# Designs tried in a protein design run: peptides against a protein of PDB entry 4GMN. Part 280

Target 1, 375 residues: chain A of PDB entry 4GMN
Amino acid sequence: RYANITLLALVTLASIGTDFQETLVKGNQGSRESPISAADEEWNGFDDADGDAMDVDQKSSSGEDQEEDYEEIDVKEDDEDDDDDSITSEMQADMERVVGADGTDDGDLEDLPTLRELIQTAVPQLIRLSNLPIDSDESLTIQSHALSALNNISWTISCLEFANGENANIHNAWYPTAKKIWRKTILPILEADSADLKLATQVTSLAWAVARVLHGETPTDGNPHRKFISLYHSSKQQAGGNSNSIEEPEDPFQGLGVKCIGVVGSLAHDPAPIEVNREVGVFLVTLLRQSNNVPPAEIVEALNQLFDIYGDEELACDKEVFWKDGFLKHLEEFLPKMRTLTKGIDKRTQPELRTRADEALLNLGRFVQYKKKHA

## One batch from the design tools (peptide; made by RFdiffusion4, then SolubleMPNN)

Design b2_p27_4_s1 (from b2_p27_4, 16 letters changed)
Fold by OpenDDE base, seed 1:
Structure b2_p27_4_s1 (fold): chain B 375 residues (1-375), chain A 27 residues (1-27)
Amino acid sequence: as target 1 above (375 residues)
Amino acid sequence: SDIEEIKESVRRYQRELGQQQLEASRA
């Protein structure tokens, strides 16, 4: 009885986290497609003052107006009263508060009681449930659902903008909780050295979501970046040996390899220790050098992480890692390989992968040109 | 139960935040 109530509670917290993520994604679909398309940021790190706009003469081919008379199939709207879309007046009021809260730097979520209860009451319970001793299939199921709920909540919060001091109240409330998830959930699971790839995928997804907010302020205790790099390599060795089709996720960007790259990339941002940044940067550049044996989605993610980490020349990692370790040369040498890789992706069978690869190729060209101007 | 109240609260907030991001993306 108690276990079924706990499971139902966790499933609903996970569904809540999903519905939020979907609502954020639908919200962003007016401007940006998918929450994993952090790739849709055109790398605008340089003033394109010198862009000679080649006038591509869009030859207006006057296609003939075939008025195909679409017969109005009078599909009777059966008024299924899906009453579930009713934005409650309380929801509108909390919306007006978050838009109006430009000025309250205090991590007080008094105006956001629901998020406050999620962060202060639900997440601490999920952390506790994720740390239960695994002694039964039931405890494993509880851990999996607790990790799923934490993942969905953390991903959702990671889709908020924080860079310009936006949502500072949410950031300030989430930040200590994100560090608690890292120290109490992620690190203990990574230290348990479990051969469970499902658990490893869940904890890595959660780690990525948490690290997307904490960046280089993610606790470096126990060198977690090395654990994720080791997990990346271990996942590749297992896929090569057992013909048990680990169902390759239908989405190439949901793979454990992509998630490992996303985590370590996020961990390497300033103010990460230069040693951590270097080890991650060398890992990412090594993937580009080995691109013939690396899935295209992992190459796309590795490129985006390299742009985000090394896009700012004022950061210590630019001088101490990027220039010192000669990363520009490796990016320049990779540019023709990326063009070949991108052209090899079929637009019909893998449209999303092709779009993200075209964007990453464009950004790679721009990034290399930028770094050459600042050399 | 406190968990059901948290669930209901979170569902409310999610719709709120998603709609704010919709509004912020349109601004």
Scores: peptide ipSAE 0.021, ipTM 0.465, DockQ to the pose 0.028
Fold by OpenDDE base, seed 5:
Structure b2_p27_4_s1 (fold): chain B 375 residues (1-375), chain A 27 residues (1-27)
Amino acid sequence: as target 1 above (375 residues)
Amino acid sequence: SDIEEIKESVRRYQRELGQQQLEASRA
């Protein structure tokens, strides 16, 4: 009886986390639609005050490519308004306040009582449930649902802006909890070395969400970046063998490989140890060199992570890793391969992957030009 | 609130599971 109530409660917490994410995405829809779209922001470089706007002469090659009448498949969104009545009006009002916050409100978590209670009371219980001894299929189910709820909550919070001191109250409340999720949930599951790729995918997704807030301040104990790199390689070896492939998610960006790249990329940000940054940077650059055998979505993610890690020339990793290990040469040599890869993606069958690849290609060109000016 | 009911449900389950583990460790 209580197991079913707890399962329902965990499903409801996971739903609430999704609804909050959707609310944040909708509130931020003045910017791009998905929480992954923060990586889709056009990398403008650092504004050097020398405003030589490269007039990229858009040579409008007027290719008279035929207007193929794309029949609008009226996908009737069956608005199955399954109003998942799981979100309270108080929870919605808390999320609307978070989305509407211009970052200037030194608001205490006193003004966000539901979010406060979620972080301070619910998350610590989810951490405990995710760490129960696995002795039954029921305990595995409870762990999976606890991880799903932690994932959705962590992703939702990772969609908030924190860089300029925005949402500092939420950041300050979340930061110790995020470190607790890492140390108590993520690390123990990664150390258990289970052959369960489903569990590995869940914990890696959670690790990415947590690392998107903690970045280089993520606990480095036990070299977690090496565990995720090893998991990446192990996942590729298993996919090649048995036709009981865990159905590759229909979304190429939800794959375990992409999630591993996202985690290790996030872990490599300042103030990460230079050797952690180097090992991750070498891993990412090696994926680009091996791009013929790497899914396009993983290449897109690896590029975005490289831009974010090495965009700032004032960081120690720019001099000690990027320049010292000769990454610019590898990025420049990859540019023509990226053009070929991007052109090989069918816009009809994979529109999102094509759009994100076109953006990553554009950003790669800009990044290479930027780094050449600052050489 | 639904969140408070959820918290109470999670706390009840954890108490039951903790009791079952304590009972299993005594057998």
Scores: peptide ipSAE 0.007, ipTM 0.360, DockQ to the pose 0.017
Fold by OpenDDE base, seed 4:
Structure b2_p27_4_s1 (fold): chain B 375 residues (1-375), chain A 27 residues (1-27)
Amino acid sequence: as target 1 above (375 residues)
Amino acid sequence: SDIEEIKESVRRYQRELGQQQLEASRA
């Protein structure tokens, strides 16, 4: 009886987290055509203040405009009135405020009562449920659903902009809770060293969502970056041996390898210890060197993480890791391989993977040029 | 709100689980 009520509650909390994410994505799409996946911003470089406009002689190669006749696929909105009344009017009002809030107001979630209650009341319960002794299939199911709910909530919050003091009230409310999720849920499960790849995938997804907000301020106790690097390597060894197809997720970016890269990349940001940054940077650069045996989605994620970690030349990791360990040479040597990899992705069968690979290739070219000017 | 009913259901379950653990630790 109680197990069923708990499962229903966890499923509903996971649904609320998904619906909140979808509403934030739709709210942002109303202002810009493309869904702001956190990866879709082209890295424009840091502003070179010295405006030596290299006259890139635009030789107008008159490429014939093949008017690809975009057949208007009349997507009939089948109004399936799925009355999933899961979104309360209070939740919807909180979502509208989060999307519209110029983050100038005081650090209290007074105007965001549903989000406040999720962070302050629901998440502490989910942390407890994720730490239940596993003694039955029911307890394992409860843990899985608790991790799912924590994942969805954490991902939703990680999609908010916190740069320049935006959403500072939400950041300040979430930050201590994110550290609690890390210390009380993520670390204990990683330390249990279970051979359960499903559990490992759930924990790694949650860890990425949490680390996308905490960055280099993520607790470094017990060297969690090494655990995720080890998990990455272990996942590759298992995929090569047992033809028990863990169904590769339909989305290449939902793979355990991508999630491991996303976690360790996020952990390596300033103010992370330089040795943590170095170990992660060497791992990421090593993936690029081994790109012939690495899935394209993992290469895209590894590139994006390298741009984010080493974009700022004022950071200690630029001098002490990027330049000292000769990363520029490896990135430059990878450019022709990335062009080949990107061209090998079929636009028709994998349009998203191709788009993100084209962007990552463009950004890699810009990044290498930037770093060569600032050498 | 449905969220508050869910929270109360989770809180009830945890109180009962905590009581069972406390009873089991006293036995």
Scores: peptide ipSAE 0.000, ipTM 0.350, DockQ to the pose 0.016
Fold by OpenDDE base, seed 3:
Structure b2_p27_4_s1 (fold): chain B 375 residues (1-375), chain A 27 residues (1-27)
Amino acid sequence: as target 1 above (375 residues)
Amino acid sequence: SDIEEIKESVRRYQRELGQQQLEASRA
């Protein structure tokens, strides 16, 4: 499992490194193809005329050296706080919180040297490349490749089992790096509020991968869940208006809508702030109420996120959101709609979507029965 | 070219990752 994951991340990094190098070479060639105005002015041979070098003895007038007393303006070097990429006290405190369990697995990746190099060496460089000033199509291409690498690495790691302390060494090594990706790559791109749906899709895919590991421990600064909810709604408005919609991916589960749902669902897990959980829960339940206008893949993802968020009755969100906001009624009312939706999916043309919808329908029935027993 | 095979491998991987993303969101 790990070897295939790591090999594929390396192939991705190698591909990106090659595309980056090609982009740099093209960018350097394009800057050299500034039109040298061919001053192909035919310099017609000026004839050899012997014109006498007049010896004009112009006298050196001794202009007085005015000692302009340049007052040395003591330019206080504002010590640009070198953001020493040292383990910030916050990253160290985050590591100490994860290490506080009695397991000797202190994020040591000695047995996983390639994964260690991906996390410790490659990811920091990819973060740097994703944060380059966007001043050209080449810099935008570099950012897109860096985001693609970060996405592939982050998703790869997010496919590991971390439940019950499994892969704790990898989790502990990844956790601070995942937070760094969130803060230094994802948030700045979300805050830039670009109309670029391609960039939005890339950053949302990366955000989902990161949030699938960090869950409710994902930094809540700036309320990123609201940005992804807004992006979900904006993406639906654009798809309805312009026939030049970015070709919906052939895989219905790769759509921007599914990715937005996956991000916000992951962000809403315990220990997320109860208000974040509420806003996300209301968003997801609202999708079920509006299911006649929602793609089946988004309904499947919204259901799975609702099961994962509200599956545990011991969590504060069960009492304070699920029961308090009356979510059970909406889920129960959705059951017959989900049966109709699932039956409407052709098993021959969309076998995966149908299988996932059949599973989500089964789980919805079980979940409603579970919650009715605990009411 | 080796680069095109790598690009196709990366595209195939992004699809496989997309499938694994959805398999892992079920665990």
Scores: peptide ipSAE 0.010, ipTM 0.493, DockQ to the pose 0.037; fails the geometry check

Design b2_p27_4_s2 (from b2_p27_4, 15 letters changed)
Fold by OpenDDE base, seed 2:
Structure b2_p27_4_s2 (fold): chain B 375 residues (1-375), chain A 27 residues (1-27)
Amino acid sequence: as target 1 above (375 residues)
Amino acid sequence: SALEEIKRTVREYQRELGLKELEASRA
């Protein structure tokens, strides 16, 4: 009885987060950018106020207009009236309050009662359920659903803008809970060193969502970055041996490799220990050096993480890692390879991967140029 | 139930986040 109610609650909580991820993804399918690519803001560098607009005279190469007569495939929009009338006025009011909430810094979720209940009541139970001793298939199922629910909640919260003190109330409410998820759920599972790739994928997804908020403030106890790097390598060794059994996710950005990169990248952000940053930075740059053996989606993620980690020259990691370890040279040497890689992605079969690769290529060019000016 | 309310408000908050990310990606 309790197990079934717990399972139903977990499935319900997991479905909430899936429905969201899908809503974000559907929202982002209207915009060609994946929810993960919303962090792929065009890295404009720091506003060098004195940027003389060099008119790059794009010489109009007169490519002959081959009018390929694109037959209008009349895709009947089956108006499936998904009467997801589930957005009630209360929800819209809580939404308007989140948008309109003046930055009351106090972590008070008075205006967000259900988010408060989710963070304060539901998440602690999910953490408890994710930590149950695995003594049965039922316990394993409960853990999996608890991890899914935690993932979805954590991912949701990680999509909030927290820069410049935005959503500070939510950040402040989430932050201690995120640390608790990390210490109580993520670390114990990573320490168990399970050969279960499904569990590893679930915990890595959760770890990414949590690390996207905690960044370099993520607890470094037990060197979790090394565990995720090891998991990355282990996943590649297993994929090379057993081509049959792990359904590679249809979405190349949902792969365990990408998730590992996202986690370790996030863990390496300021104020991460310089040695953690260095180990991650070297890992990421090594992926670029070995790009011929690395999936394009992992290259895109590795680039974005490198931009985010080393974009700010005022950070200790810029001087102590980026410049000391000669990362600029590796990025510059990678630029022509990235152009080739990006051009090799078929826009028809992998439009998202191509778009994100085009953006990462653009950002790489800008980043290399920026770092050359600040050398 | 409190769980259905949690379910609902998470979906909403999630929808808002999606809209904000969509707005941020368009800006």
Scores: peptide ipSAE 0.023, ipTM 0.457, DockQ to the pose 0.034; fails the geometry check
Fold by OpenDDE base, seed 5:
Order: structure tokens, then sequence, then C-alpha cells
Structure b2_p27_4_s2 (fold): chain B 375 residues (1-375), chain A 27 residues (1-27)
């Protein structure tokens, strides 16, 4: 009886976390920038005050407009308004306030009582449930649902802007909890060295969501970046052998490889130790060199992570890693390969992957030009 | 609220698990 009620409660918490994410995405869709598509933002470089806007004279080569009549497949989203009665009116009102909140520096979540209670009361329970001894199929199911709920909540919070002191109240409330998720949920599961790829995928997704907020302030104890790099390589070795392909997610960006890249990229940001940054940077650049054997979505993610890590020339990692290890040469040599890779993606079958690859290609060109000017 | 019911349920279950673990550690 209690197990079923607990499972229902965990499913409801996971649903609430998803509904909050959707509310944040819809709130940000007023700007075309989906918060998950921080990748879709054109990397404009550092706004140096003297930056003459690169007049990229896009000489429009008049390629003939083959008007391919894209039949709008009117995918009637059957809005199965499954009114999942999971979201309370108070939680909805809190998320609407978070989306609309011009970041009042009031360090207390007084105006966000449901979010406060979620972070302070529910998440610490989910951490405990995710860290139970696995002695039964029931305990494994509870762990999986607790990880799913933690993932959805952590992703939702990671979609908030925290730059420039925005949402500082939420950041300050979340930060100690995020570190607790890392130390009490993520690290113990990674250290257990389970051959369960499903569990590894859940933990890696959660780790990415947490690391998107903590960045280089993520606890470096036990060199977690090396564990995720090892997991990346192990996942590639397993996919080649057994025809029990864990169904590669239909979305290429939901793959374990992409998630591993997202985690290690996030871990490598300032103020990460220079050695952590170097090991991650070398890993990412090595993926680009091996691009013929790497899924396009992983290349897109690896590029975006490289732009985010090495975009700021004032950071110690620019001089001590990017320039010192000669990353610019590898990026420049990769540019023609990226053009070929991007052109090889079918716009009809993989429109999102093509769009993100086109953006990553554009950003790669800009990034290489930027770094050449600042050499 | 649904959240308070969820919190209660999670607390009750953790209490039961902690009791089972405590019982299993004593057996």
Amino acid sequence: as target 1 above (375 residues)
Amino acid sequence: SALEEIKRTVREYQRELGLKELEASRA
C-alpha cells in the first residue's frame, strides 16, 4: 500500500517538474529562445566595447529557390489535455512568478512558497529515496522514480537565467541543494560502477541539469569528469556489440553520449581546476578529430560546450589551455568537416538536428574568426 | 495541497523504510 502511494507521489513530483519546465519554456518562447536551446543563440563573441560588428557581407549567392513545397503536415497535436491534476494552482502561480520575476534580490523565497517547499522539503526526501539500499525490484523502481523527479526539478531550475544576478533568490536556495544532489545522489551511484545503462542515463541526465547551474563550482572530489568520459567511451563500446540496443532515443540530443558531453562541458567552466578544464577540452577536441565516427548531435553539443568554455579570453583556461594546447588549429581544421557533416543531415528526417548543426557551424566560423583576431 | 500530501506520503514511506532497515539491522 505505502509503496504504491510513494510511487504515485514520485510520479506526481516528476510530472510537476515537467509542467514547470514546460511553463518556463512557454514563458521564454515569447522570446524565440527556448531555454534548452542556449545552443540556438548565435554566439556573438565577447562584446568588447570596441568590437566593430563583423559585417559578414553575406554575399547572397543566388542559389535557385527550389521551392520545395513543404506540405505542412498538420500534425494535429491531439491535445489530449490529460489534465494531469498534478500541478497545484499554487505551483502554477509560483512558476508564472518565476517566469515573470524581474530578479528581486530578496534572498528569501517568500514570494515563491511552493518552490521553496519543493526545494527545502521535497528534494531532500527524493535524495534520500534515490540513495536507498537496492535490495528489491521495488527499491530499484523507487530509485528510478526519485531520480526522474530530481531530474525534472533540476532541469526546470537550470532553465532559469542566473547570470548578472537574475533569480538570485532561487539560485541561493537551489545552490546548496544542487551540491547535495551531486554529493549524495550522483557521486554514490557513479561510484557503484553499475553496468545498468538505464541508471547511468538517468544519473547522467540529472548530473547535466545540476552541472548547468553549478558549472565549475560542481564538487571536483573523485574527478567526476573522468567518470563521465569513461562512461561516454563505455557506452560507445556497448552500442557496437549487443543488438539489444537500448532503443537509441528518437531524439538524437537525448542520447547518453550527448548527456556525457553536456556534463563534462559544464564541469569544465570557470572556476574549475585548470587540469579538469584541460582534460575535458582535450576530450571535446578529440571528438571533433574523430568526427567521422561520432554522431552529429554529439558534435553539435561538443562544439557548443567548447564555445561556452573558451568564449571568455579573460579566463585562465583561455591562456593555459586553449592557446597553450593549440585548440584553434583543431577548430579551424574541423570547419570544412563540419560543413560536410551539416550538409549530410537530411532536413526532412532530422529538422532539429539540421537546424542545430547549421547554428553550430555558423558559431564555429564566428568563434574561429574571433580567436584569430585575439591571437 | 497535493504537494503537502506528497510530502506526507514520502515522509511516511521513509519512516517505514527506516523502520524496516532498523528491523533488518537488528535481525
Scores: peptide ipSAE 0.012, ipTM 0.403, DockQ to the pose 0.017
Fold by OpenDDE base, seed 1:
Structure b2_p27_4_s2 (fold): chain B 375 residues (1-375), chain A 27 residues (1-27)
Amino acid sequence: as target 1 above (375 residues)
Amino acid sequence: SALEEIKRTVREYQRELGLKELEASRA
């Protein structure tokens, strides 16, 4: 009986998260921009606007940026295994303490009480339900539905603009919760090394949604980027051997390969450790070199990730990885292959894939030209 | 029930997000 209520709750949360994604996708369909179209933005480079040098007097305000040493309060959550499937008042209070301890003023979401309740009340319960010991088909079903709900919520939030301080209140409220999803849900499932491709696809989708917000601030503990790269390769080996069509998702961008690329690309953004960035960058560039055996959607995603990671020349990864490892040459050598690949996509049968490939080809040309000017 | 509260919470959130998207599209 409780399991049916929990399952119905989880199915409802997952459905709600789906309805949210569909609502954001439909909202964004009014603008021609797919929810992935924030990555489909024309990489315009820095327009050298010949803006008149207004002599803005350099007021040398020596703002001593006090590096507030955020003592990472390692809140040892004593995992009191209170097996009570009820949302206990203590779990609510612990969730409130975790959200409150990370400097999220409960005031920041006063105008979004439902988002607040989703982040503060629903998500931590979904984290808990995703971490239950898998001892039965019922617990596996609960985990799958909890992961689905977390995925849909996380994807919805990841479709919000956070650049330039937009939605800062939502970002601040989500950030600690996103880290908690990563540490408590994603890492344990990745460490369990399950051969379950369904579970791997669910956790990878969730990891991508979370990493699209956290970027290079995603916890690097246990080198999760290597686990996703390994999962990418393992998924390709399984698809090549058994002609049992794992139903290739009708949407080429929903494939496990694309999701793995999206995760590792997001993990490699600044301020990610340079070695993490290098391993991911080498992986992505290697996909381009092997493009004859890589699905077009994975190539599109790998290109977009490379543009986002290496688009800023002021970042340490530009000098330490992009230039040192000679990525420009590989991108230049790939440009004619990308033209052939893109032209090979039928606009009638795969219009979205063709559009995104045309955009990625355009951006690749611009990116190569930009990097050549800044060499 | 917690389920009914969750269902309510999320319907209200869909409404709030849809309203903010509508407000952002009007600005």
Scores: peptide ipSAE 0.016, ipTM 0.476, DockQ to the pose 0.026; fails the geometry check
Fold by OpenDDE base, seed 3:
Structure b2_p27_4_s2 (fold): chain B 375 residues (1-375), chain A 27 residues (1-27)
Amino acid sequence: as target 1 above (375 residues)
Amino acid sequence: SALEEIKRTVREYQRELGLKELEASRA
């Protein structure tokens, strides 16, 4: 009984998180042509369109014409409709404040009541639900829905600009909560080493959303980057063997491989330990070297991560990893392969993948040229 | 509000689980 109500509540929280994200995306389209990093568009919520409409074949039992004089019970339409519009209006008003805050109003989280309640009240409960003992299929379902809701909220927050001290109030409120999600939800699931690819995909999605905000400040305890690299390789081995259709997501960027790359890329940013950065950088560069067997979307993500990690020459990882391990040579040797790969993508069938590949190719050319000037 | 119902449900569920853990630890 309580589990069914908890599931409904988790579905509702996941929906609220999605509506909040949609509102944020709509708000951002109206203001700055800041290049939404190509990662920001892609989290289409899990439409678990497993609306298995059980067609309950209601056998039309032709029961007889009993003219039961149904007294018109004047069911007062209780105006329950007013409460749903109120929540959406509050979320919209919060997002309009976040998007419309032209960097000057260091507004307290007091002015963002919906976002505050999500961070301070909802997320701590979702973390608890994600940590329940798994003793039944019902407990697994609760964990899955809690992870989905955490993912939606975390992703929405990760789409906010935090550079140059923008949204510092939100960042400061989220940061300890994000670390708590990492330590209490993500790490325990990764340590359980489950063969469940659905759970692995959910936790990796959440890990990416969290790591997009925490970057190199993500807790390095237990070397989580190695777990995600191992998960990447394991997922490729399974896809090659059993054609059990884990439905490859229709969106090539929603794949577990892309998510693993996004996580480890984010984990490798400064101030990550140089050893972590090196292991991730070598992994990403190795994908480029092996690009003939790597999906184009994973190549695009791996390139974007490499640009973000190694774009700053003042960082220790530039000297100690990028130059020391000879990454420039591998990027330069990959440039003609990327041109071929990008040209092989049909603009009519995969317009988004083609656009993102064209951008990544352009950026690769610029990046190689930049690094050659700063050699 | 839906959020208050969620908060209530989550608290009730956590209480039920915490009671089961407490009962299991006393047995």
Scores: peptide ipSAE 0.007, ipTM 0.396, DockQ to the pose 0.016

